# Ledger of designs, part 106: peptides against a protein of PDB entry 4N78

Target 1, 186 residues: chain A of PDB entry 4N78
Amino acid sequence: HFQVICRLLGYQGIAVVMEELLKVVKSLLQGTILQYVKTLMEVMPKICRLPRHEYGSPGILEFFHHQLKDIVEYAELKTVCFQNLREVGNAILFCLLIEQSLSLEEVCDLLHAAPFQNILPRVHVKEGERLDAKMKRLESKYAPLHLVPLIERLGTPQQIAIAREGDLLTKERLCCGLSMFEVILT
Target 2, 155 residues: chain B of PDB entry 4N78
Amino acid sequence: MAELQMLLEEEIPGGRRALFDSYTNLERVADYCENNYIQSADKQRALEETKAYTTQSLASVAYLINTLANNVLQMLDIQASQLRRMESSINHISQTVDIHKEKVARREIGILTTNKNTSRTHKIIAPANLERPVRYIRKPIDYTILDDIGHGVKW

## One batch from the design tools (peptide; made by RFdiffusion4, then SolubleMPNN)

Design b2_p15_6_s1 (from b2_p15_6, 7 letters changed)
Fold by OpenDDE base, seed 4:
Structure b2_p15_6_s1 (fold): chain B 186 residues (1-186), chain C 155 residues (1-155), chain A 15 residues (1-15)
Amino acid sequence: as target 1 above (186 residues)
Amino acid sequence: as target 2 above (155 residues)
Amino acid sequence: PVYLPLFEEGMKERR
């Protein structure tokens, strides 16, 4: 589903959706969630020490449950606050999944375009083969597929310009070094 | 454009009219030949005249059809060439616009991006001093209190 | 870091 969304929206659509999601998240964080956090801070135990390990996991759990009983039993926390947190979480997850899906699509595009853009695959050298010879063979094999040089030789000025721009757009992808998710987490 | 216009407005309509006139003339010639053969005392001469007129008329019609056909083919070729040129122009414009839109889109999404940073794992520091054992009385925990957590519904 | 000029123009606008 996310792959289809990425394909349908493209960079522009994804940007718009992400921007709106960020606004929603910001609104939730600065509004209702902040208010609940302030309230929770008021009811939070001032001193909560880690109990001894001799109590075991159940004992430790009971200790913390007792210390946080008022918070856990806070009715609005269960309904409104957790709902808002769920919305924020869903938005974050959505952004993550969109970015992952987009990255996959971009990687696929890069891989498909590589033979046409003078990008050679990493070659494994078998015993007895010279790396240089194998590299030259690969270069010769893929040389006829280099699209931009071919168009530069045979195409009109307009076609050359379009080919160069297309090549640039194909090569430059977010997956090469940029992240949207890190911006969302900030 | 001038050649296409001439074909559409003058040559092809003119050829069609000529062909129609030729058809009418063929009917007249046929009537003449029939009457001439019936009325002529020299049937052989009348037959030879009929053959001559028939040959001439067929040749004329064949010429008119061929000329008209060639003009139509020429018209179609010119139109096809014009369409190809228009298509090429539209494609170039479309591609240019798409490239521009894509560049704008990349700028827009770029606003929402940053360089990938490797998040450093936070080092958990264990407390150095063992806390004195505090006696804790265990009470049964009712986990049902957590049943509505995550659903946003109060039961 | 890979330089992506088409995206970096947008990044500069954010800063």
Scores: peptide ipSAE 0.340, ipTM 0.780, DockQ to the pose 0.521
Fold by OpenDDE base, seed 3:
Parts: structure tokens; C-alpha cells; sequence
Structure b2_p15_6_s1 (fold): chain B 186 residues (1-186), chain C 155 residues (1-155), chain A 15 residues (1-15)
């Protein structure tokens, strides 16, 4: 699903969607959630330490439940605040999944473009073969596929310019070193 | 352009007119041959003359058709070449626009990106102090301050 | 870090 979305939106569409999601998240955080958090902080116990391990899991749970009893009993917290937190969570997950899908698409594009851009794969050398000889054979095999040099030789100046720009756009991808999700978390 | 104009305005229309004229001429020739054969005392001679006129007429029509056909073909070739050039120009413009749009898109998405950083690992530290009994004083909390916040759904 | 100038122009605008 997310792969299809990435293909349909492209960089422009993804940017727009993420910007809108950030606005939504910001509005939720600065609005309802912030107000609830402030109120909750005022009513939180001043001192709440980790209970003794001797209490066991049930006793520890009861301890924290008692400390937070008034908060847990507030029904509106579950219905309103938690719902907004869920929305924020969903938005974050959406951004994460979009970025992952985009990265996958970009990697695939890079792999597919490699033979046309003078990028050779790692080769396995069998016994009795020399790496240099094998690499030379691969270079000779893929040399005719090098697009930019081919167009530079046979194309018009306009075609050459377009080919170079296309080559640049193909090579530069977010997956090479950039992250959007880290920005979302800040 | 000059050659195409000549073909469209002069050569092809002229050829079509010539063919039309040849039709009228052929009719006249046919009538002449028919009358000549009927009126001639020497039928063999009249027949030979008819053969000669027929051959000449067919040759002339064939020539006119061939010339016109070649001119039409030439016209089409020139037009096809012009269309190809126009297509190439449009394609180049389209590609240039697409590249530009892509660059703009990349700048826009770049606003939402940062360099990948490795997450720092942190260790959970256990509390050093044992639990001390804390006296709990419960005070009723008024949550009415939150009544105007959110969508107002209650359990 | 890999330099990606087409994206970094946008990054600079954010800062």
C-alpha cells in the first residue's frame, strides 16, 4: 500500500502530505494534549518511587494503580486525550512507513540504473579466475549501456544536457544519507 | 518551406488540373478515332492510327499520374520531417519542464529531511535507594477544568 | 555524510 502511495505521490506529493501531517500533529500537541498534560502534571503525586521487588508484579501494579487512581478514574482522559495521542501515533507511523517505502523504491531505482551509469555489481570470483579479468569483462559487457557517454557521442547539445540532468536526478536519492522521520521526531 | 509551398500551391494542383484536362482530351481523341475509323475507306490504316493514339494517350496519362504521385510523396515526406522536428522540440521542452519540477520537488522535500544519525544507546539505571514508606494524603481532584477541552466524548 | 545538493537546498531553508 505504501509503495503504491510513494509511486503516485512522488517527492512533491510526499512532501505535501508530510507537511500537512506535521501541522496536524503540532495542532494536537499544542492544543488538547498540552492542556491535559498540564492538568495531569498538577495532580500527579509529588513522590512516586519504584516499589520494592518483594511486592511482586501484582503488588507493583496495585501500587502504581493506587498512585494514579484519580487519574485512571478520569474517563475523559481515555476518551479524548488518548484518542488524540492515537492520532499522533498514527501520523508518526504513517510517516515512518512512507519513508521506508520510499527508501525501498529509491534503492530499486538505483539498482536498475546502475548498469546505465557505469556502476558495476560486486562479483564473485571462482577458483582459477582473476578478479581483474572478470571486472574487465563486465566493464566491456556493460560499456555500451552507459547512457550519458552514449548520448554525448550521438546526441544533440539539448539531449546531452537533459541526459546529464537526468543522470544527476537518478543518482541523488534520499536513501543515500537523509531521513525525514528524524525530523518528524523533533 | 519553399519547396513545400511550391508542391502545395503549384505542382500538385497543377498536376491534378493536368489530369483533368487529359480526361477531356482523351474523350476527344476517342471520338476522333471512332469517327476516323467509320469514315475511312482504309480500315487497317485507321486502326493503326487508333493504336498509335491509344499508346500515346496511355503513356501521357501514365506520366502525369507518376509525376503527381511523386510530388505527393515528396510533400508527405517534407511534412513528416517537419512534424518530427516539432515533436522533438515539444519533447525537449516537456523534459526540461519535468526536470525543473523534479528539482523543485526535491527542494521541498528537502525541507523535511535531515542527515541520518545513529541513535545513542542508553542504559536503564536502577534506583540506588530502597523504597521508603511515603504517607499518602488523598485530596479530591476537580477535573471540571477539562470540560471544555477536546471533543467532549465520555465513557 | 553523502552530499545531496538538490535536497540540501531545502534543508538550509529549514535552518
Amino acid sequence: as target 1 above (186 residues)
Amino acid sequence: as target 2 above (155 residues)
Amino acid sequence: PVYLPLFEEGMKERR
Scores: peptide ipSAE 0.336, ipTM 0.782, DockQ to the pose 0.479
Fold by OpenDDE base, seed 2:
Structure b2_p15_6_s1 (fold): chain B 186 residues (1-186), chain C 155 residues (1-155), chain A 15 residues (1-15)
Amino acid sequence: as target 1 above (186 residues)
Amino acid sequence: as target 2 above (155 residues)
Amino acid sequence: PVYLPLFEEGMKERR
């Protein structure tokens, strides 16, 4: 599903969606969630000492449940705050999944374009074969597929310009060194 | 453009008219040959004349058809060439627009990107001191201390 | 660092 979304939206569509999601997340964080956090800090027990280890896990849980009873029973937290947090979480996950899907698509595009751009795969050299000889063979095999040099030789000036720009656009992908998700996390 | 116009407006219509006229003429020639054969005392001579007229007429028609066909083919070639040029122009415009749109899109999405911090895998230095598992002495948990704090679910 | 000028133009606008 996310792959289809990425294909449908493209860079422009993804950018628009992510910008809107960031706005929503920012609004939620700076608005309702911040207010709840402030309120919770005010009602937080001033002294919450760690219960003695002797109470065991159930006793410790009950202790914390008692200390946080007022917080847990706060009706607005259950209905509004948790829902907003869920929305934020969903938005973050959505962005992550979109970026992952986009990265996969970009990698696929790069792999498909590689033979046409003089990008040779790393050749596993079997024992006894010279790496140089294998690389030369591969280079010779794919040399006729180099698109930009071919068009530079046979194409019109307009075609050459378009080919060069197209080559640049093909090579430059987000997956090569950029992350959107890291921006979202900051 | 001038050549195409001449073909469409003058040469091809003219060729069609000429061909039509040739059919009319062929009919007249046929009638003449028939009458000449019937009225002539020398049937052999009349037959030879008919053969000559038939050959000439067929050659003329063949010439007219060939000329017309060549003109039509030439017209089609010119039109095909024009269409190819138009297609090329449209393709160039389309590609230029697509490239521009893509550049704009990349600028837009770039606003939302940052350099991937190659997190150097901090070697999780395993703390050298394996904290000895503190022997969990299961002391019986005296739950009576909790009786005062928790509303005990009276079963 | 891989230089991606088409995207970096946008990055500069954010800063």
Scores: peptide ipSAE 0.338, ipTM 0.781, DockQ to the pose 0.621
Fold by OpenDDE base, seed 1:
Structure b2_p15_6_s1 (fold): chain B 186 residues (1-186), chain C 155 residues (1-155), chain A 15 residues (1-15)
Amino acid sequence: as target 1 above (186 residues)
Amino acid sequence: as target 2 above (155 residues)
Amino acid sequence: PVYLPLFEEGMKERR
């Protein structure tokens, strides 16, 4: 599903969606969530002493439960705040999944374009074969598929320009070294 | 453009008119030949004259048809060529627009991107000093202390 | 560092 979304939206659509999601996340974080956090900080016990280890895990849990009873019983925390946090989480996950799907699509595009762009795959050299000879053979095999040189030789100036631009657009992909998710985390 | 216009406005209509006139003329020639044959004392001569006129008329019509057909074909070829040129132009414009849109899109999405930080795999140097496992003296947790706290049913 | 000028233009605008 995410792959289809990526294909349909393209870079433009993805950018728009991501920007809007970031705005929503920012709004949620700076608005409702911040207010809840501030409220929680106000009601949080200023002095929470660690209970004696002698109480054991259950005793410690009960102690903290008692100390945080007002917070736990804060009904709005369970409803509105958690829902907002869920929305933020979903937005982040959505961004991640979109980026992953986009990366996969880009990789596929690059792989499909490679023979036409004079990009040769790494040849597994079996023991005894010269890497250079195999590479030359591959180069000769794929040489007729080099689109830009072919168009440069046979095409009109306009076609050449378009081919070069198209080649550039094909080569430049986000997956080559850029990340959107890192921006989201920042 | 001038050639196409000439074909459409002059040559083809002219050819059609010529064919129509030729048809009318053929009818007249036929009538003439029939009457000439009936009135002539020398039927053989009249027949030969009819053959000559028929051949001439058919040749003329054939020429007119051929000329018209060639003009129509030429017209169609020119039109086809024009359409191909138009298509090429439209495609060029479309591609240019698409490229431009894509560049804009890439700039826009670029705003939302950063360089992938290749996390240098910091060799987590395992601290050489394996902290000796502190002998966890399992002190038996006496849970009976909690028996008085809460509604817990003794079992 | 892979140079992606079409995207980097956008990155610069963010800064």
Scores: peptide ipSAE 0.348, ipTM 0.784, DockQ to the pose 0.633

Design b2_p15_6_s2 (from b2_p15_6, 6 letters changed)
Fold by OpenDDE base, seed 4:
Structure b2_p15_6_s2 (fold): chain B 186 residues (1-186), chain C 155 residues (1-155), chain A 15 residues (1-15)
Amino acid sequence: as target 1 above (186 residues)
Amino acid sequence: as target 2 above (155 residues)
Amino acid sequence: PVHLPVFEEGMRERE
């Protein structure tokens, strides 16, 4: 589903959606959630120490459950605060999944374009083979597929310009070194 | 463009008119030949004359049809060439626009991106000493402070 | 580091 969304929206659509999601998240965090957090900080137990390790994980968990029982049972937290937190969480997850899906699409595009852009696969050298000879054979094999040089030789100036721009846009992808998710987390 | 215009406005219409007139004349020639044969004392001569007129008329019609057909084909070739040129121009413009739109889109999404940072995982440090058991005192939490937030639930 | 000039233009605008 996310792959389809990425394909339909493209870079422009994804940018718009993410910008709007960021606005929504910011609004939720700075609004209702912030107010609840401030209030909860006031009613939070003043002293909450870690129990002895002899209680084990279940005992420690029970201790913290008891300390926070009243907070967890607060009706407004269940109905409003938790819902807002779920919305924020869903928005973050959505952004993550969109970025992952976009990265997969970009990698796929790069992989498909590689033979046409003079990007050679990693060469595995078997025993008795020379790396240089194998590389030369691969270069020779894929040379006829190099699109930009072919168009530069046979195409009009306008076609050459378009081919170069297209080649550049094909090679440059976010997955090469950029992250949107890190921006979302800041 | 001038050649195409001449074909469309002058040569092809002129050829069609000439062909129409030729067909009309064929009927007149046929009538003449029929009457000439009936009225002539020398039937052999009349037949030979009819054959000559028929051959000439058919040759003329064939020539007119061929000329018109060639002009139509020429017109279609010129139009096809013009369409191909227009298509090429439109494609170039379309591709240029698409490239531009893509660049704009990439700039826009770029605003939402940063370089990938490999952050080191924080090392979890275990406490050095066992904590002494602290007496647990249960204190109720007063949530009345939250009454002004949300639906204003009163306890 | 891979240089992505088209995307980086947007990044510079944010800064």
Scores: peptide ipSAE 0.339, ipTM 0.782, DockQ to the pose 0.481
Fold by OpenDDE base, seed 1:
Structure b2_p15_6_s2 (fold): chain B 186 residues (1-186), chain C 155 residues (1-155), chain A 15 residues (1-15)
Amino acid sequence: as target 1 above (186 residues)
Amino acid sequence: as target 2 above (155 residues)
Amino acid sequence: PVHLPVFEEGMRERE
């Protein structure tokens, strides 16, 4: 599903969606969630001393339950806070999944374009075969498929310019060195 | 453009008209030849004249058809060439627009991206002093201490 | 470092 979304939206659509999601997340974090956090901080006991170990696990639990009673009651009553947190989480996950799907699509595009861009796959050299000979053979095999040189030889200046730009855009992909998710996390 | 216009407006219509006129003339020539043959005392001479007129008329028609055909072919070639040029132009514009849109899109998404921090493989500087593996003497955890706490069925 | 000029242009606009 995310792959289809990535294909349909493209870079432009993904950018728009992510920007809007970031706005929503920011709004939730700075608005409702912040308000709840502030309220929770106000009801938090200023001094919470560790109870004596002599009370045992049940006593310690009861102690903390008593100290945090107001917080627990508040949290239980305020389901909206958890819903907002869930929305934030979903937005983050959505961004992650979109990026992953986009990366996969980009990798596929790069792989498909590679033969046409003089990008040769790493050849597994079997024992005894010269790497150089195999590479030369591959180069010779794929040489006729190199689009930019072909167009440079046979095409009009306008076609050459377009081919070069297209080649550049084909080679440049986010997966090559950029991350959107890292921006979301900061 | 001028050549195409001449073909469409003058040469082809003119050729068609000429061919039509030639057809009409052929009918007249045929009638003439028929009457001449009937009226002539020298039938052989009349036949030879008819052959001459027929040959001339056929040659004329053939010439007109050939000329018209060539003009039509030329017109079609010019039109085909124009269409190819238009197609090329449209494709060029389309590609330019697509490239531009893609660049804009990439800039927009680029705003939302950062360089992947290649985690500098911190050279795990092997601490020079191999701390002697403290022989972790696994003291056997005596679980028998727990035997008295649980409702365990004393076998 | 792989340079992605078109994307990097967008990155520079953010900074």
Scores: peptide ipSAE 0.346, ipTM 0.785, DockQ to the pose 0.655
Fold by OpenDDE base, seed 3:
Structure b2_p15_6_s2 (fold): chain B 186 residues (1-186), chain C 155 residues (1-155), chain A 15 residues (1-15)
Amino acid sequence: as target 1 above (186 residues)
Amino acid sequence: as target 2 above (155 residues)
Amino acid sequence: PVHLPVFEEGMRERE
């Protein structure tokens, strides 16, 4: 599903969707959630330290549950605040999954374009073969596919310009060194 | 353009008219040959004359058809070339626009990106002193202050 | 670090 969304929206559409999601998240965080958090902080126990380990896991859990009993029992917290937090979480997850899907698409594009851009993969050398000889053979095999040099030789100036720009855009992808999700987390 | 115009307006229509006229002329020649053969006492001579006229007529028609065909082919070649040029121009414009749109889109999404960084994890530091049991006294908390926030129930 | 000038233009705009 996310792959289809990425393909459908492209860079422009993804940017728009993510910007809107960020606005929604910001609105939720700075609005309802913030107000609840502020209020909850006011009623939070002043001193709540780590209980003794002798209490065991159940006892420790019970301790914290008891300390936060009044907060946990607040119905509006569960219905409103936690719902908003869920929405924020869903938005974050959505952004993460979109970025991951986009990265996969970009990697595929890079791999498919590689033979046409004089990018050769690492080759496995069989016993008795020389790496240099094999690489040379591979280079010779794919040499006719190098698009930009081919167009530079046979194309018009306009075609050459377009080919160069297209080549650049093909090579440059977000997955090469950029992250959107890290921005979302800040 | 001048050549194409000449082909479209003068040579091809002229050739078509000439070919049409040749049809009527061929009919007249055929009638003449038939009558000549019937009326002539020397049938052999009449036949030879018919052969001569037939050959001449076929030659003339062949010439007209060939000329017209060549002109039509030339016209089509010129038009095809023009269409190819137009297509090339449109393609170049389209590609240029697409590249530009792509650059704009990339700039826009770039606003939402940063360099990949390794997430720094922090170790949770346990308190040095364990909590001493404190007597818990429950006090009622008034949550009505939150009633105006979100979609809660107002009291 | 890979240089991606088209994307980085947007990054600079954010900063």
Scores: peptide ipSAE 0.331, ipTM 0.784, DockQ to the pose 0.464
Fold by OpenDDE base, seed 2:
Structure b2_p15_6_s2 (fold): chain B 186 residues (1-186), chain C 155 residues (1-155), chain A 15 residues (1-15)
Amino acid sequence: as target 1 above (186 residues)
Amino acid sequence: as target 2 above (155 residues)
Amino acid sequence: PVHLPVFEEGMRERE
């Protein structure tokens, strides 16, 4: 599903969606969630001493449950705050999944374009084959597919300019060194 | 453009008219030859005249057809060349627009990106001191100590 | 560092 969304939206569509999601997340964090956090800080027990380890895991859990009872029983926290947090979480996950899907698409595009851009795959050399000889054979095999040099030789000046720009755009992909998700996390 | 116009408006229509006129003339020639053969006392001479007229007529028609065909072919070649030029222009414009749109889109999404911090996976240095599993001595938890903490319902 | 000039133009605008 995310792959289809990425294909349909393209870079521009993804950018718009991501910007809007960031706005929503920012609004939720700075608004409702912040208010709840402030309220929770006010109602938090001032002195919450770690219970003695002698109480065991169930006793410690019960102790903390009791200390946080007022917080847990706060109805608005359960309904509005958790829903907002869920929305934020979903938005973050959505962004992550979109970025991952986009990266996969970009990698596929790069792989498909590679033969046309003089990018040779890493050759697995079987024992006994000279790496240099195999590389030369591959270079010779794919040399006729090099699009930009071909157009530079046979094309009009306008075609050459378009080919160069197209080549640049084909080579430059987000997955090569950029991350959107890191921006969302900061 | 002037050549194409002449072909479309003058030469090809003119050639078609010439062929039509030739057809009419052929019928007249045929009638003449038939009558001449019937009325002539010298049948051999009449036959030779018919052969001459037939040869001339066929040559004339062949010439007209060839001329018309060449003009039509020339017209089609000119039109094909014009279409190819138009196609090339449209393709160039389309590609230029697509490249521009792509650049704009990339700038827009670029605003939302940052360089991947190759965070060298800090080797999670396993803390050397494996915390000895504290033997969970299940001492019966005396929950009565918690009875004094909070408004416990005095059952 | 792989330079992506077209995307980096957008990054500079943020900044």
Scores: peptide ipSAE 0.338, ipTM 0.782, DockQ to the pose 0.628

